# Peptides against a protein of PDB entry 9GMZ: the designs that were tried, part 68

Target 1, 343 residues: chain A of PDB entry 9GMZ
Amino acid sequence: TGFPLELLTRPATERLAYFENYTVAHPRLKEVYEILMRTIAEPAGASFIFVYGASGVGKTTLRLRVEQKLTELALPKLESDRARVPVVGIEAIAPESRYFNWKEYYTRALITLEEPLIDHKFDYGVRGISRDNFGKINVESKVVAPALRRALENALIHRHPDVFFVDEAQHFGKVASGYKLQDQLDCLKSLANMTGILHCLLGTYELLTFRNLSGQLSRRSVDIHFRRYCADSPEDVQAFKSVLLTFQQHLPLAETPNLVDHWEYFYERTLGCIGTLKDWLKRVLSDALDREATTITLKDLQKRALSVAQCQKMFKEIQEGERQLSETEADVQNLRSALGLGA

## One batch from the design tools (peptide; aimed at target 1 V24 K241 T246)

Design b2_p26_2 (made by RFdiffusion4)
Pose (drawn by RFdiffusion4):
Structure b2_p26_2 (pose): chain A 343 residues (1-343), chain P 26 residues (1-26)
Amino acid sequence: as target 1 above (343 residues)
Amino acid sequence: SAEWEALQEELARARAYALPPPEPIP
């Protein structure tokens, strides 16, 4: 397989758009996707899905692909329920203040729930907020956060989304003190429990500070680790080389450049993160199409790669996250012994 | 600096792997 040969006659813009729209279902992403879809289809009391992963591993692409896939299920379901949004997805806003702005979060979450059939919803539940009949949801600055949250709860319970996505969930950790971390997630837990809607949280390894704050949260959450490819296990190396080969075969050029020969350097500057690899390859392809180059040279790759210091920071954070998320037989035995079960 | 050295050790180890030719992934 490979890129369509017709693209050679088309201008560089078509090649660049093709490569941008191209995706690879590498094994780690496939496994994480399958787990995430299975868990969304049946939460069974869980109120959170934590998706841990390094920067550029593909959390955002996973969210988008699962949103698109779930939207397909909604079309047959719509014949039964006219007013139902299948998936709602938003991004956590990094606050300018010392603490996360819950009022702005509620405002944006309610705004994202806009639908053309707003007549079905009627009143949101609290005065001071309504659509301006121009397709935009208007909220008043005098409306307090408890009333806005109550309106969001009512809107969510009415629409009943399958899953609620909060991309970049590490921004929830912006707090004014050292003790507010548990409360920051308890608020969202209470919202999810009352609305009966699973809240899937995606973020980098900084999200690990939100892992096990309390036993209640521990039970109300499901951990999904989007592991990067590691050079230690040969199977992961084989998979990383194989992803490079797929990209080598699928980037539009006159002749396919050799990328497997330089796998070590790619891993050195990407740490196995597939998104980081694709971004680099797309940048190099864009640079090459400017000069109409027939192949990719190592010099082109080196020109637009990542700095050593940046990769050092990436690896330090990744090592800390993998150390925190590691699970061994020793931990299982320790838990068995402490539980008094034995063996 | 130590993390960078650790990464180089991992890369040297991986260089020695006798792996089969890679296959494309859909």

Design b2_p26_2_s1 (made by RFdiffusion4, then SolubleMPNN; from b2_p26_2, 14 letters changed)
Fold by OpenDDE base, seed 2:
Structure b2_p26_2_s1 (fold): chain B 343 residues (1-343), chain A 26 residues (1-26)
Amino acid sequence: as target 1 above (343 residues)
Amino acid sequence: SKVLEELKKLLAKAKKYKLPEPVPIE
């Protein structure tokens, strides 16, 4: 069950595109996917879903797969309701200033809601929002954030997405003060409440700081931890090796490289993050294809590996996030013990 | 509409894509 052998006769661009588009349903991705899909289908009065985990764990892959599935499930309804958008996904941008750029956020959300494939032109009721001849939204510079918010609220109500995804959502937390951070949360909460649209915020462990500041969101949020594979877990090591075996079979090269024998080196340089692993292998595959190489060597891997210093930095960020989660679990146990409930 | 047909074609391609499970290691 490897790559199609016909790819060996295809251009390097097609071979690379095959691997880029190839996604392994590894155990952690499957678990989080199932939880997320269930939560979107049955939010039980939740207004928010928080998906947090290490950088490069595969959050963007998760989002894209959920978007594809929600679109697939919505197809029968989209035939009858041409105004409906099944899912909306945006990426939050890091603020250039001490303030989150809500105008840019609302503009991007509006642009994403207006895929040129939507036959029904919605009137946003806001002066300075127009469409070009191709149906693309143009927002004039004079349009202020409160007007864009109203336009987005109306668009979300009209389009009725099953979920609104915000990737890199830790960027909401990059605000200069805790008070301003609470205001950002209250703004998002208000948008979710006014529209009735479930929001899913995906981000790094920095998202936990943002989530923990709003004790009120805790009652109306679902938390999903997208864990990395841990080397101290035999099951996680087997899963990681299985992913390596799968990737080596799906590298469109004449000779199958032995990645599994180097699993410890792959783990050292990815910290158990499958997205980081895939991106590394993509870079190495690109180099191999450019050289018309028959296989990938350890030297080829080493040339494109993250540095030890980069891995150490990433690992510290992971450890801090995992620590914050473990403290929350300990607080729950302490609360249970204090209530006379067994730990 | 041509748009709905293109969407259906894109989605028909997407429907065929089952996420492959990783190969078990013996």
Scores: peptide ipSAE 0.177, ipTM 0.679, DockQ to the pose 0.079
OpenDDE base, seeds 1, 3, 4, 5: peptide ipSAE 0.060, 0.090, 0.032, 0.122; ipTM 0.641, 0.650, 0.603, 0.633

Design b2_p26_2_s2 (made by RFdiffusion4, then SolubleMPNN; from b2_p26_2, 14 letters changed)
Fold by OpenDDE base, seed 2:
Structure b2_p26_2_s2 (fold): chain B 343 residues (1-343), chain A 26 residues (1-26)
Amino acid sequence: as target 1 above (343 residues)
Amino acid sequence: SAALEELKKLLEKAKTYKLPEPQPIE
């Protein structure tokens, strides 16, 4: 099934919005989605979920789809419990200094917990946190991080989200010392334990460094590796080509472009990352719509492709992350062998 | 660069296979 043909008579903005909102259920996304949804439903005493993978693999798409599904599943309960928020999602900001800005983190989390649609005014129990006339949280500059933490703990307990998402969570790891990184992990662990709310940290492979520093978190965490498609795997190549075919059918253009025949070029410039692919096609579609073009050409693709230098940098970062995971798998095999368990 | 050569080697191992159609996540 392709795009609705009526879109060809619609404004360029509507045609672009259709493609932006379109999500291909590619095998890796589906697998990670199913694991994540199952883990959120039955955390089995886990306090953390770590979702790690390459930049542009589709982690944001995964989060959005899980947030949508958790909201849908919560709707019947939200009618009776108007205080409940089904899911909370924030993005961790890269620290401007050698210190993570916990005040900003807590403020953003509080703002996200206070969607304007929540009828019930929550008293945060903290002076200098107020709502404006539009129901938006205002945090006075005098409010200190420990007070904001208490407000967030109370809000999370009151709102009872099924999960708290932190996107770009590798930014917690960008702190100058391993000791400070452990303190940040302990801070997050304490927040999860005090609230009883499951935390899901999504990030790049830099998140592995953060995860590995806390041997105690390993017992209370679930790890989910969101893999890219690898060109050396026949199954992965087939899946990647299938995604290209699906995007080809869902580009709202008068003539269907042949993306599949150029799959190697798409792979070269995306490294098997479907988010990177979608973003590329979105840029190319926008350009085509601006020109009132009937189709997308190879020249249009080339004009919006990532540079070879960008791809080389991204590939090095991926290889380092995949190497670290492979070493961990080897350590497990060595441990099994040392225990007299067959490899 | 070494990374580009490795990527090229990976692409050379890629094969053409019959394509399944994935469904959108609704």
Scores: peptide ipSAE 0.031, ipTM 0.476, DockQ to the pose 0.437
OpenDDE base, seeds 1, 3, 4, 5: peptide ipSAE 0.022, 0.006, 0.033, 0.019; ipTM 0.359, 0.350, 0.585, 0.471; seeds 4, 5 fail the geometry check

Design b2_p26_2_s4 (made by RFdiffusion4, then SolubleMPNN; from b2_p26_2, 16 letters changed)
Fold by OpenDDE base, seed 2:
Structure b2_p26_2_s4 (fold): chain B 343 residues (1-343), chain A 26 residues (1-26)
Amino acid sequence: as target 1 above (343 residues)
Amino acid sequence: DKVLEELKKRLEKAKTYKLPAPQPIE
């Protein structure tokens, strides 16, 4: 079933919003979603979940869907426990300096935790944290990072989310030295341990650098690889084509564009990343709606495609990440062979 | 309760988002 035909009579803004809000449950997204939901429900003593994969693979979509589901599941309990937040999600900001700004991180985390809870004041036990008359948290400039950490620890304990999401978590690794990277990991580990809250870090393959630095995190972390679709796999090609077919039926245009016949071009310019594909189609749809066009042409697609140079750069980053994972798998096999356990 | 109303609004906005499976290519 395609888009509601009534959308063809609606404003361009409503037509675009329909497509923006439309999400395809493609096989890789479904698989990672099921693993992540299961791991959140039964962490088995894990303190961290790492979700890594290519930029534009759909990690933000995954997060938003899990946040939605956790909120849905928590609703009956939230009626009785109004202090509870079912899930919290923040995006890690890229540091402007060689140091990660923990003060900003803690401030953003506190704001995000408390935004839903306008009517329920919590005393964080920290001077200089207040709520305005609109329930918005204000953090005075004089509040230092250790005090904000204590406030966040208290808030996380009190609100007791099922998981704390950190998107773009590779930004923790954008520090000048390996020692500082370890200190960041130890800081996050301490926060998870002190609060008892499961942390899920979503990011690019740069998160693997984080994983490799702490042999202790490996014992208390679950790793989830959000793979792209690979053109060398017939099943992955079929899944990618199925996504194209679904998107072409859900573009609110008078004439259904044939995206499937151009699948190789879509693959070339997305590297099998469905988020990149959706963002591309969104830009092209916006242009088509602005022109009151009846359909999308190959020329319209080409106008909004990533450049070959951008795709080559992204592909190099993907290959390096996939290589690092493959080496880890080979090391495990070599270890098993050396132990006499067989391959 | 504004919290519950906001959570319900987030959920109503969210309930409209069934994750449709991709259509199989025949």
Scores: peptide ipSAE 0.126, ipTM 0.678, DockQ to the pose 0.080
OpenDDE base, seeds 1, 3, 4, 5: peptide ipSAE 0.021, 0.123, 0.083, 0.039; ipTM 0.383, 0.653, 0.675, 0.645

Design b2_p26_3 (made by RFdiffusion4)
Pose (drawn by RFdiffusion4):
Structure b2_p26_3 (pose): chain A 343 residues (1-343), chain P 26 residues (1-26)
Amino acid sequence: as target 1 above (343 residues)
Amino acid sequence: EALEPFEGELSEDLEELREELDEARL
């Protein structure tokens, strides 16, 4: 397989768009996608899905692909329920203040729930907020956060989404003190419990500070780790080389450059993160198409790679996250002993 | 070591899918 040969006659813009729209279902992403879909289809009391992963591992692409896939299920279902949004997804806003702005979060979450059939919803539940009949949801600045949250709860319970996505969930950790971390997630827990809607939280390894704050949160959450490819296990190396081969075969050029020969350097400047690899390859391809180059040279790759210091910070954070998320038989035995079960 | 390419796909446009869903609702 490979890129369509017709693209050679087309201008560089078509090649670049093709490579941007190209995706690879590498095994780690496939496994994480399968787990996430299975868990969304049947939460069974869980009120959170944590998707931990390094920067550039593909959390956003996973969210987008699962959103598209779930939207397919909604079309047959729509014949039964005319007013139902299948999936709602938003991004956590990094606040300018010391603490996360819950009023803005509620405002944006309610705004994202705009539908053309707004007549079906009628009143949101509290005065002071309504659509301006121009397709935009208007909220008043005098409306307080408890009333806005109550309106969001009513809107969510009425629309009943399958899953609620909060991309970049590490921004929830912006707090004014050292004790507000548990409350920051308890608020979302209470919202999810009352609305009966699973809240899937995606973020980098900084989200691990939101892991196990309380036993209630521990039971109300499901952990999904989007592990990067590690050079320690030969199987992961084989998979990383294989991803490079797929990319080598699928980037539009006159002749396919050799990328497997330079797999060590790619791993050195990507740490196995597939998104970081594709961003680098797309940048190099764009640089090459400017000069109409027939192949990719190592010099081109080196010109638009990542700095050593940046990769050192990436690896430090990744090591900390993998150390925190590691599970061994020793932990299982310790828990068995402390529980008094034995063996 | 033998290597094999992995499966791949082209991405879809989410805004177009949402517009098609809104049209189906109407």

Design b2_p26_3_s1 (made by RFdiffusion4, then SolubleMPNN; from b2_p26_3, 15 letters changed)
Fold by OpenDDE base, seed 2:
Structure b2_p26_3_s1 (fold): chain B 343 residues (1-343), chain A 26 residues (1-26)
Amino acid sequence: as target 1 above (343 residues)
Amino acid sequence: PVLYPLETSLRKNLEEMRKELEKKKL
């Protein structure tokens, strides 16, 4: 079933909002979603989940869908436990300096934990953390990072989310040296251990650096690779074409555009990343609505496509990440072979 | 099993794609 036909009589803003809010289910998203939901339900002693994949593969969409589902599943329990937050999700900010801003991280996490609708005001026990009349947290500039950490630890224990999401988690790795990267990881491990809250770090293949630095993480982490669709796989090509078909049916235009016939061009300019595809189509839809166009043309697509240079850069970053994973898999196979364990 | 909205949408999309592919073969 395509978009609601009534949208054709609605303002351009409502038509665009429909498409923005629409999520295409696709095999890779479903697979990762199922693995992630299962791992959150049964962590089996894991303190961390790493979800890594290409930029624009759909990690934020995955997070938001899991957050929605965890919230829905918690609703019956939230009636009895009004202090509980089912899930917490933040985005890690890129450091402006060689050091990660933990003060900002803790502040953002605290603000996210204090949904204004939560009647139970938690006392953080930290001077300089206040709530306004609307329940919004205010953190005074004088509050130091160690105090904010204690406040966050207490808040996480009290609110007891099923998972703490950190999107763009590669930003923890944007530190000047390997030892500082280990310190950041140890800080996160300590937070997870002290609170008993499962942490899920979503990010680019730069998260593999965290995996490689910690032989101890392997015992307490679950790794989830959110793969792009690959043009060398007939199944992946078919899945990508299916996504294009779904998008063409959900573009609120009078005439359904034939996106599927241009699948190779869409693949070339998205590298098999569905988030990149959605963002592209959103821009093109916005332009079409502004022109009161009945459909989308190839020229409209070309106007909003990523440049070849952008695609080449993104592809190099993907290839490096995929290479690092393949080397790790080969090393495991070589180790197994050397141990006399079959490949 | 509560079919996740993602699963229902994926199944619908696959079914619609199959129907369109069948129509193009005709």
Scores: peptide ipSAE 0.000, ipTM 0.278, DockQ to the pose 0.031
OpenDDE base, seeds 1, 3, 4, 5: peptide ipSAE 0.000, 0.000, 0.017, 0.000; ipTM 0.278, 0.267, 0.352, 0.282; seeds 1, 4 fail the geometry check

Design b2_p26_3_s2 (made by RFdiffusion4, then SolubleMPNN; from b2_p26_3, 14 letters changed)
Fold by OpenDDE base, seed 1:
Structure b2_p26_3_s2 (fold): chain B 343 residues (1-343), chain A 26 residues (1-26)
Amino acid sequence: as target 1 above (343 residues)
Amino acid sequence: MKLEPLETSLRKNLEEMRKKLAEKKL
């Protein structure tokens, strides 16, 4: 089943919004979604989940789908517990300085957790935290980071989300020293322990460096690798072609473009990352709608493709991340062999 | 403070949830 044909008579904005909101349930996304949902339901004493993979693999789409599902599943319980928030999530910002801005992190988390339409408003007893006339949390510049932390701890305990998401969590690692990075990990660990709230950190392969710094976090963390599709796997190539087939059926254009015949070019310029593919097709669709075009051509694809130099840079970053994981797997095998546990 | 795109999406989902819960009480 393709897109609703009625979209062809609708404004370009509605046609683009349809494609933006459309999600292909590809095998790797489904697998990681099922693992993540199971781990959130049954954390087994874990305090952290690490979801790592290539930039543009689809981590944002995964987070969004889990947030939607957790919200839907909580609806019956929220009729009796109106103070509860089922899920909370923020995006970590790259620090402008050599120091992570904890004051900004706590402020963003509080603003997201204390949505304007929440029935049971909570007063945290912190001077300079208030709600505006629209019910939005306002934090005065005079409020210090330790007071914001206490407010967030109390908010998380009172609202009791099933999970706290931090997207782009590799930005914690951009702090120039391993010592400061350990202090940040200990700060997050303390927040998770004090609140009893499960934290899920999503990011690039740079999260592996962050995860490996704390042997104590390793004992209370679940790792989820969101893999790209690999061209050396026949099954992965077939899955990637099936994604292209699905996208071509869901582009709201008068003539269905043949994307599948160009699968090698799509693979070359996305490295098997479905998020990168969707973002590329979105840009090309926007251009086609602006021209009132009936279809998209190879020339339209080429105009919005990542450059070969960009793809080469992204591929080096992927290869380094995949190498670090393979080394970790080899270290586990070596440890098992050294312990006299069969390989 | 402006919310990032993902924070805006989550906020919208929570607002839609609160709206549905309000409509069930009427």
Scores: peptide ipSAE 0.255, ipTM 0.795, DockQ to the pose 0.051
OpenDDE base, seeds 2, 3, 4, 5: peptide ipSAE 0.000, 0.007, 0.028, 0.018; ipTM 0.296, 0.331, 0.513, 0.466; seed 5 fails the geometry check

Design b2_p26_3_s3 (made by RFdiffusion4, then SolubleMPNN; from b2_p26_3, 15 letters changed)
Fold by OpenDDE base, seed 5:
Structure b2_p26_3_s3 (fold): chain B 343 residues (1-343), chain A 26 residues (1-26)
Amino acid sequence: as target 1 above (343 residues)
Amino acid sequence: PELQPLETSLRKNLEEQRERLNQYKL
């Protein structure tokens, strides 16, 4: 089924919002979603889940779908446990300085966790944290990071989410030295251990640095690789073409564009990353709607494509991440072979 | 039982998201 035809008579803003809110459930997204949902349900003593993959693979879409599902599953329990928040998700902000802003992180986490409409409001015991007249958390500038940490620990214990999501978590790694990264990982580990709340860090292949630096976290973490589609796999090519077919059916335009015939060009400029593809099509759709165009042309696609230089940079970052993973898989295989375990 | 304000808000948000046409239900 394509988009609702009634959208053709709606404002450009509604037509764009439809496509923006539309999600293609492609095979890799389903696979990672199922693994993530199982791991959240049965963490088996894990304190961390790492979800890593290329920029624009669809990690934020994955997070939002899991948040939605966990919320849906929790609704019947919220009647009996009125203090509970089923899930909390934040995006890590790139530090303006060489140092991660823990004060901002804790503030954002508290604001997100403390839903204004939650009935069982509690005092954090921290002077300068309050609720406004709308029930929103306000944090005074005088509140220091250790006090915000204690408030977040108490809030996480009291609200007891199934998981705490941190999107763009590679921003924790933006520190001037490996020591500072270890201190940050130890800080996160302590937060997870003190609260008993499972943490899920979603990010780029830069998250592999977290895996490599923290041999202590590796024993308490589950790794999930959100792979892109590869052009050397006939199955992956077919899945990518199927995604293009679905997107062309869900572009709210009078004439359905033929995206599938241009699959190689779409692959070249997205590297098999469906989020990158969606964002590209969104930009092109916006331009088409602004012109009151009936369809999308190849020229419209070309105007909003990532440059070859951008794609080459992204591809190098992907290849480095994929190599590090392949080396790790080979090391596991070699260890298994050396132990007399079958491949 | 009558849903509390949070449960009502969460349910409404979920309903609005379910109205969105998606390729597959996750």
Scores: peptide ipSAE 0.028, ipTM 0.558, DockQ to the pose 0.040
OpenDDE base, seeds 1, 2, 3, 4: peptide ipSAE 0.020, 0.025, 0.022, 0.000; ipTM 0.447, 0.529, 0.548, 0.239

Design b2_p26_3_s4 (made by RFdiffusion4, then SolubleMPNN; from b2_p26_3, 14 letters changed)
Fold by OpenDDE base, seed 1:
Structure b2_p26_3_s4 (fold): chain B 343 residues (1-343), chain A 26 residues (1-26)
Amino acid sequence: as target 1 above (343 residues)
Amino acid sequence: MALEPLDTSLARDLEKMREQLNKKKL
């Protein structure tokens, strides 16, 4: 089953929006989705979930699907408990300075908690936090970070989300080295402990450095590795080809392009990352629709491909992350062997 | 093994929820 054929008579904007909203339920996404949903339902005293993997593997797609499912499951309870938010999700901003902007983080978290049309009468107990005539939260410039933290703690306690998502969470680590990074970790730990709300941090392999800085976090954290597809695995190659087959059937063009025959070129320029693949196909589809083209050619793909130099840089970052995980697995096995526990 | 299209259920579920959320905002 492909795209709805009526899209061929629709404006280019509607055809592009169809593909943007389309999500392939690929094997690695399903696996990580099931693990994450189970961990949110049964956290077993965990305060943190770390979801890490390559840039462009599909972490944002995973977050959005879990947010959707948690909202769907909460709908029957939200009729009786109008104060409850089922889930809250923010993206961590890359810092413009050598310091993490906690004021901006708390402000965005508070705004996101208000976007669900929930009881707009909650008092945050902080002067200089108000609602505008549209019900949008406004934070005065004079409000300091410790006051915004107290407002967020009170809001999270009152609204009781099943999980608090932070996407691009590696940005916490970019601002601070050593002691300052530990202070940021201790701030997040304190927020999770004071509110009782489970935090899920999604990020690149740079998030491993953040995770490893606190042995106390490790005792109360669950790790989820969102792996890319590897060309050395026949099953992973078959899954990647099935993703290409699915995307070619869902490109709203008059003639179905043959993406599967070019699978090696798609693998070379995406490193097995399905998010990178989708973003590439979106750019190529936009160019094809602007030209009123009937199909996508290899030349159209080549114009929007990542450069070989970009792919080589991304591949080095992936290899370093995969190496760090393999070393950690080997260290656990060595520790078990040294303790006289069977490997 | 023949290449099979992957499940599209996740795409349809997003569209239905966006439509339901938009209908509740109207």
Scores: peptide ipSAE 0.188, ipTM 0.654, DockQ to the pose 0.437
OpenDDE base, seeds 2, 3, 4, 5: peptide ipSAE 0.035, 0.024, 0.096, 0.020; ipTM 0.564, 0.520, 0.598, 0.501

Design b2_p26_4 (made by RFdiffusion4)
Pose (drawn by RFdiffusion4):
Formats: sequence, C-alpha cells, structure tokens
Structure b2_p26_4 (pose): chain A 343 residues (1-343), chain P 26 residues (1-26)
Amino acid sequence: as target 1 above (343 residues)
Amino acid sequence: SHVTTEPAALAEPATAAPPTAVEKAV
C-alpha cells in the first residue's frame, strides 16, 4: 500500500492535505481506543474516565475519532429521540487567575450544547440565560455560578449525552491553595453523579495529581493509560519501526525515503510518541515540498527536529508518569497481605 | 476526508535498544 500516485501531478497543497488527513492505527492507540469505547458503551457507575498519556501521544486524535464513531450510533437512535446530542466535548480553559474559573467552564459547557431545535428545550431552568434567536446562547454576567451549573445540569439531564469529554483536563489543577485539589474534582464528581453522565477526562501526566485523592473518587473513576512506545521491550521497538515504515510508504514524494535506517534518531527525538513523530514528518514534508525535493534527507529531518533540552524535559516528565502508573506483582501481594485474604 | 491504515509489517524482527543520549543525560 501507499499514497495515491495521482497526487504527484497535484500541487503541493493537495499532498500536504493528504498527509495531514492520514492516520495510523498503531497497536497502542488501537488498544486504548478499544478500551475507551468499551468503557463508554457501559460505564456501570463510573463517573470518570482518566486518559493519561504523554504530550503528543494522540489523546486529542483519539477523542476526535471516538466522537466521530459515536456520532454514527446517534443517527439510528435519532429516529426514536428527536432531541439528543450523542457526544459533548470541550476543553478545560487555563485560567488567568490563581484558581480555575468554574463559571467560565459552565458557560462554555452550556454554549457547546447549542442545537437548532432549541424549542424542544424550552426554558433552561434559570432566568437570565436564553438563546438570542440568532443561533447563539446568551448568558448574563449577573447570573451566578450555582444557577448556571443548575441550568447545565438540567440541560445535560434533558439531552442525555452518551459521554462528556473534557480535553486538557490538567488545567483543573490550577488552584489557589494546597488543599483545594480534592474539592476541584469533587465538584465535577457531584455534577457527573447528578447528571448521570460519564465525564471522560483527557490530559498529560500532570493529570496524575488527580488520580487517587479519595476512595470515593477511586471507585468513581476508570484509569486508561495511553502508554508511549518504549525502547526497552523489543516488541514496542518493532512497532515503532513499523509505524515509521507506514509513514515512509505513505508520505507523498517522488521516491520513498528510507526512514527505518534512522529509527534510532527518530526515537531519540520523539520518545515513541506517534503524534510527535507525525508532526515532525509533516513539518519536514512541508519544508521539502517548498523546494520540490524528490526525497527526504537526514539534513532535512535535523533542520526541523526538537531541541535536546525539550526532549530531556519530555523524558523526565514521562519517566515520572510511568513510575507513578507502574503496577507490579509486589503491589498485588502487598494488597493481598494487608487485606488479610492471604495467597 | 480522513484515511486510516494499519502499520506495515517488517521482514526482520527488532531487538531492544540501549538508552539514547537524551535518556542518559536524565
């Protein structure tokens, strides 16, 4: 397989768009996708899905692909329920203040729930907020956060989304003190419990500070680790080389450059993160198409790679996250002994 | 439109790689 040969006659813009729209279902992403879809289809009391992963591992692409896939299920379902949004997805806003702005979060979440059939919803539940009949949801600055949250709860319980996505969930950790971390997630827990809607949280390894704050949160959450490819296990190395080969075969050029020969350098500057690899390859392809180059040279790759210091910071954070998420037989034995079960 | 494919297979198996210069510095 490979890129369509017709693209050679087309201008560089078509090649670049093709490569941008190209995706690879590498094993780690496939497994994580399968686990996430299975868990969303049947939460069974869980109120959170934590998706931990390094920067550039593909959390956002996963969110987008699962949103698209779930939207497909909604079309047959719509014949039964005319007012139902299948998936709602938003991003956590990094606040300018010391603490996360819950009022702005509620405002944006309610805004994202705009539908053309707004007449079905009628009143949101509290005065002071309504659509301006121009397709935009208007909220009043005098409306307080408890009333806005109540309106969001009512809107969510009416629309009943399958899943609620909060991309970049590490921004929830912006707090004014050292004790507010548990409350920051308890508020979202209460919202999810009352609305009966699973809140899937995606973020980098900084999200691990939101892991196990309390036993209630521990039970109300499901951990999904989007592990990067590690050079320690040969199977992961084989998979990383294989991804490079797929990219080598699928980037539009006159002749396919050799990328497997330079797999070590790619791993050195990407740490196995597939998104970081594709971003680099796209950047190099764009640089090459400017000069109409027939192949990719090592010099081109080196020109637009990542700095050593940046990769050192990436690896340090990744090592900390993998160390915190590691699970061994020793932990299972310790828990068995402490539980008094034995063996 | 989005195109998605599986990874291409290799003819030979891979072996574990030692730590890179970036990893040794940390």

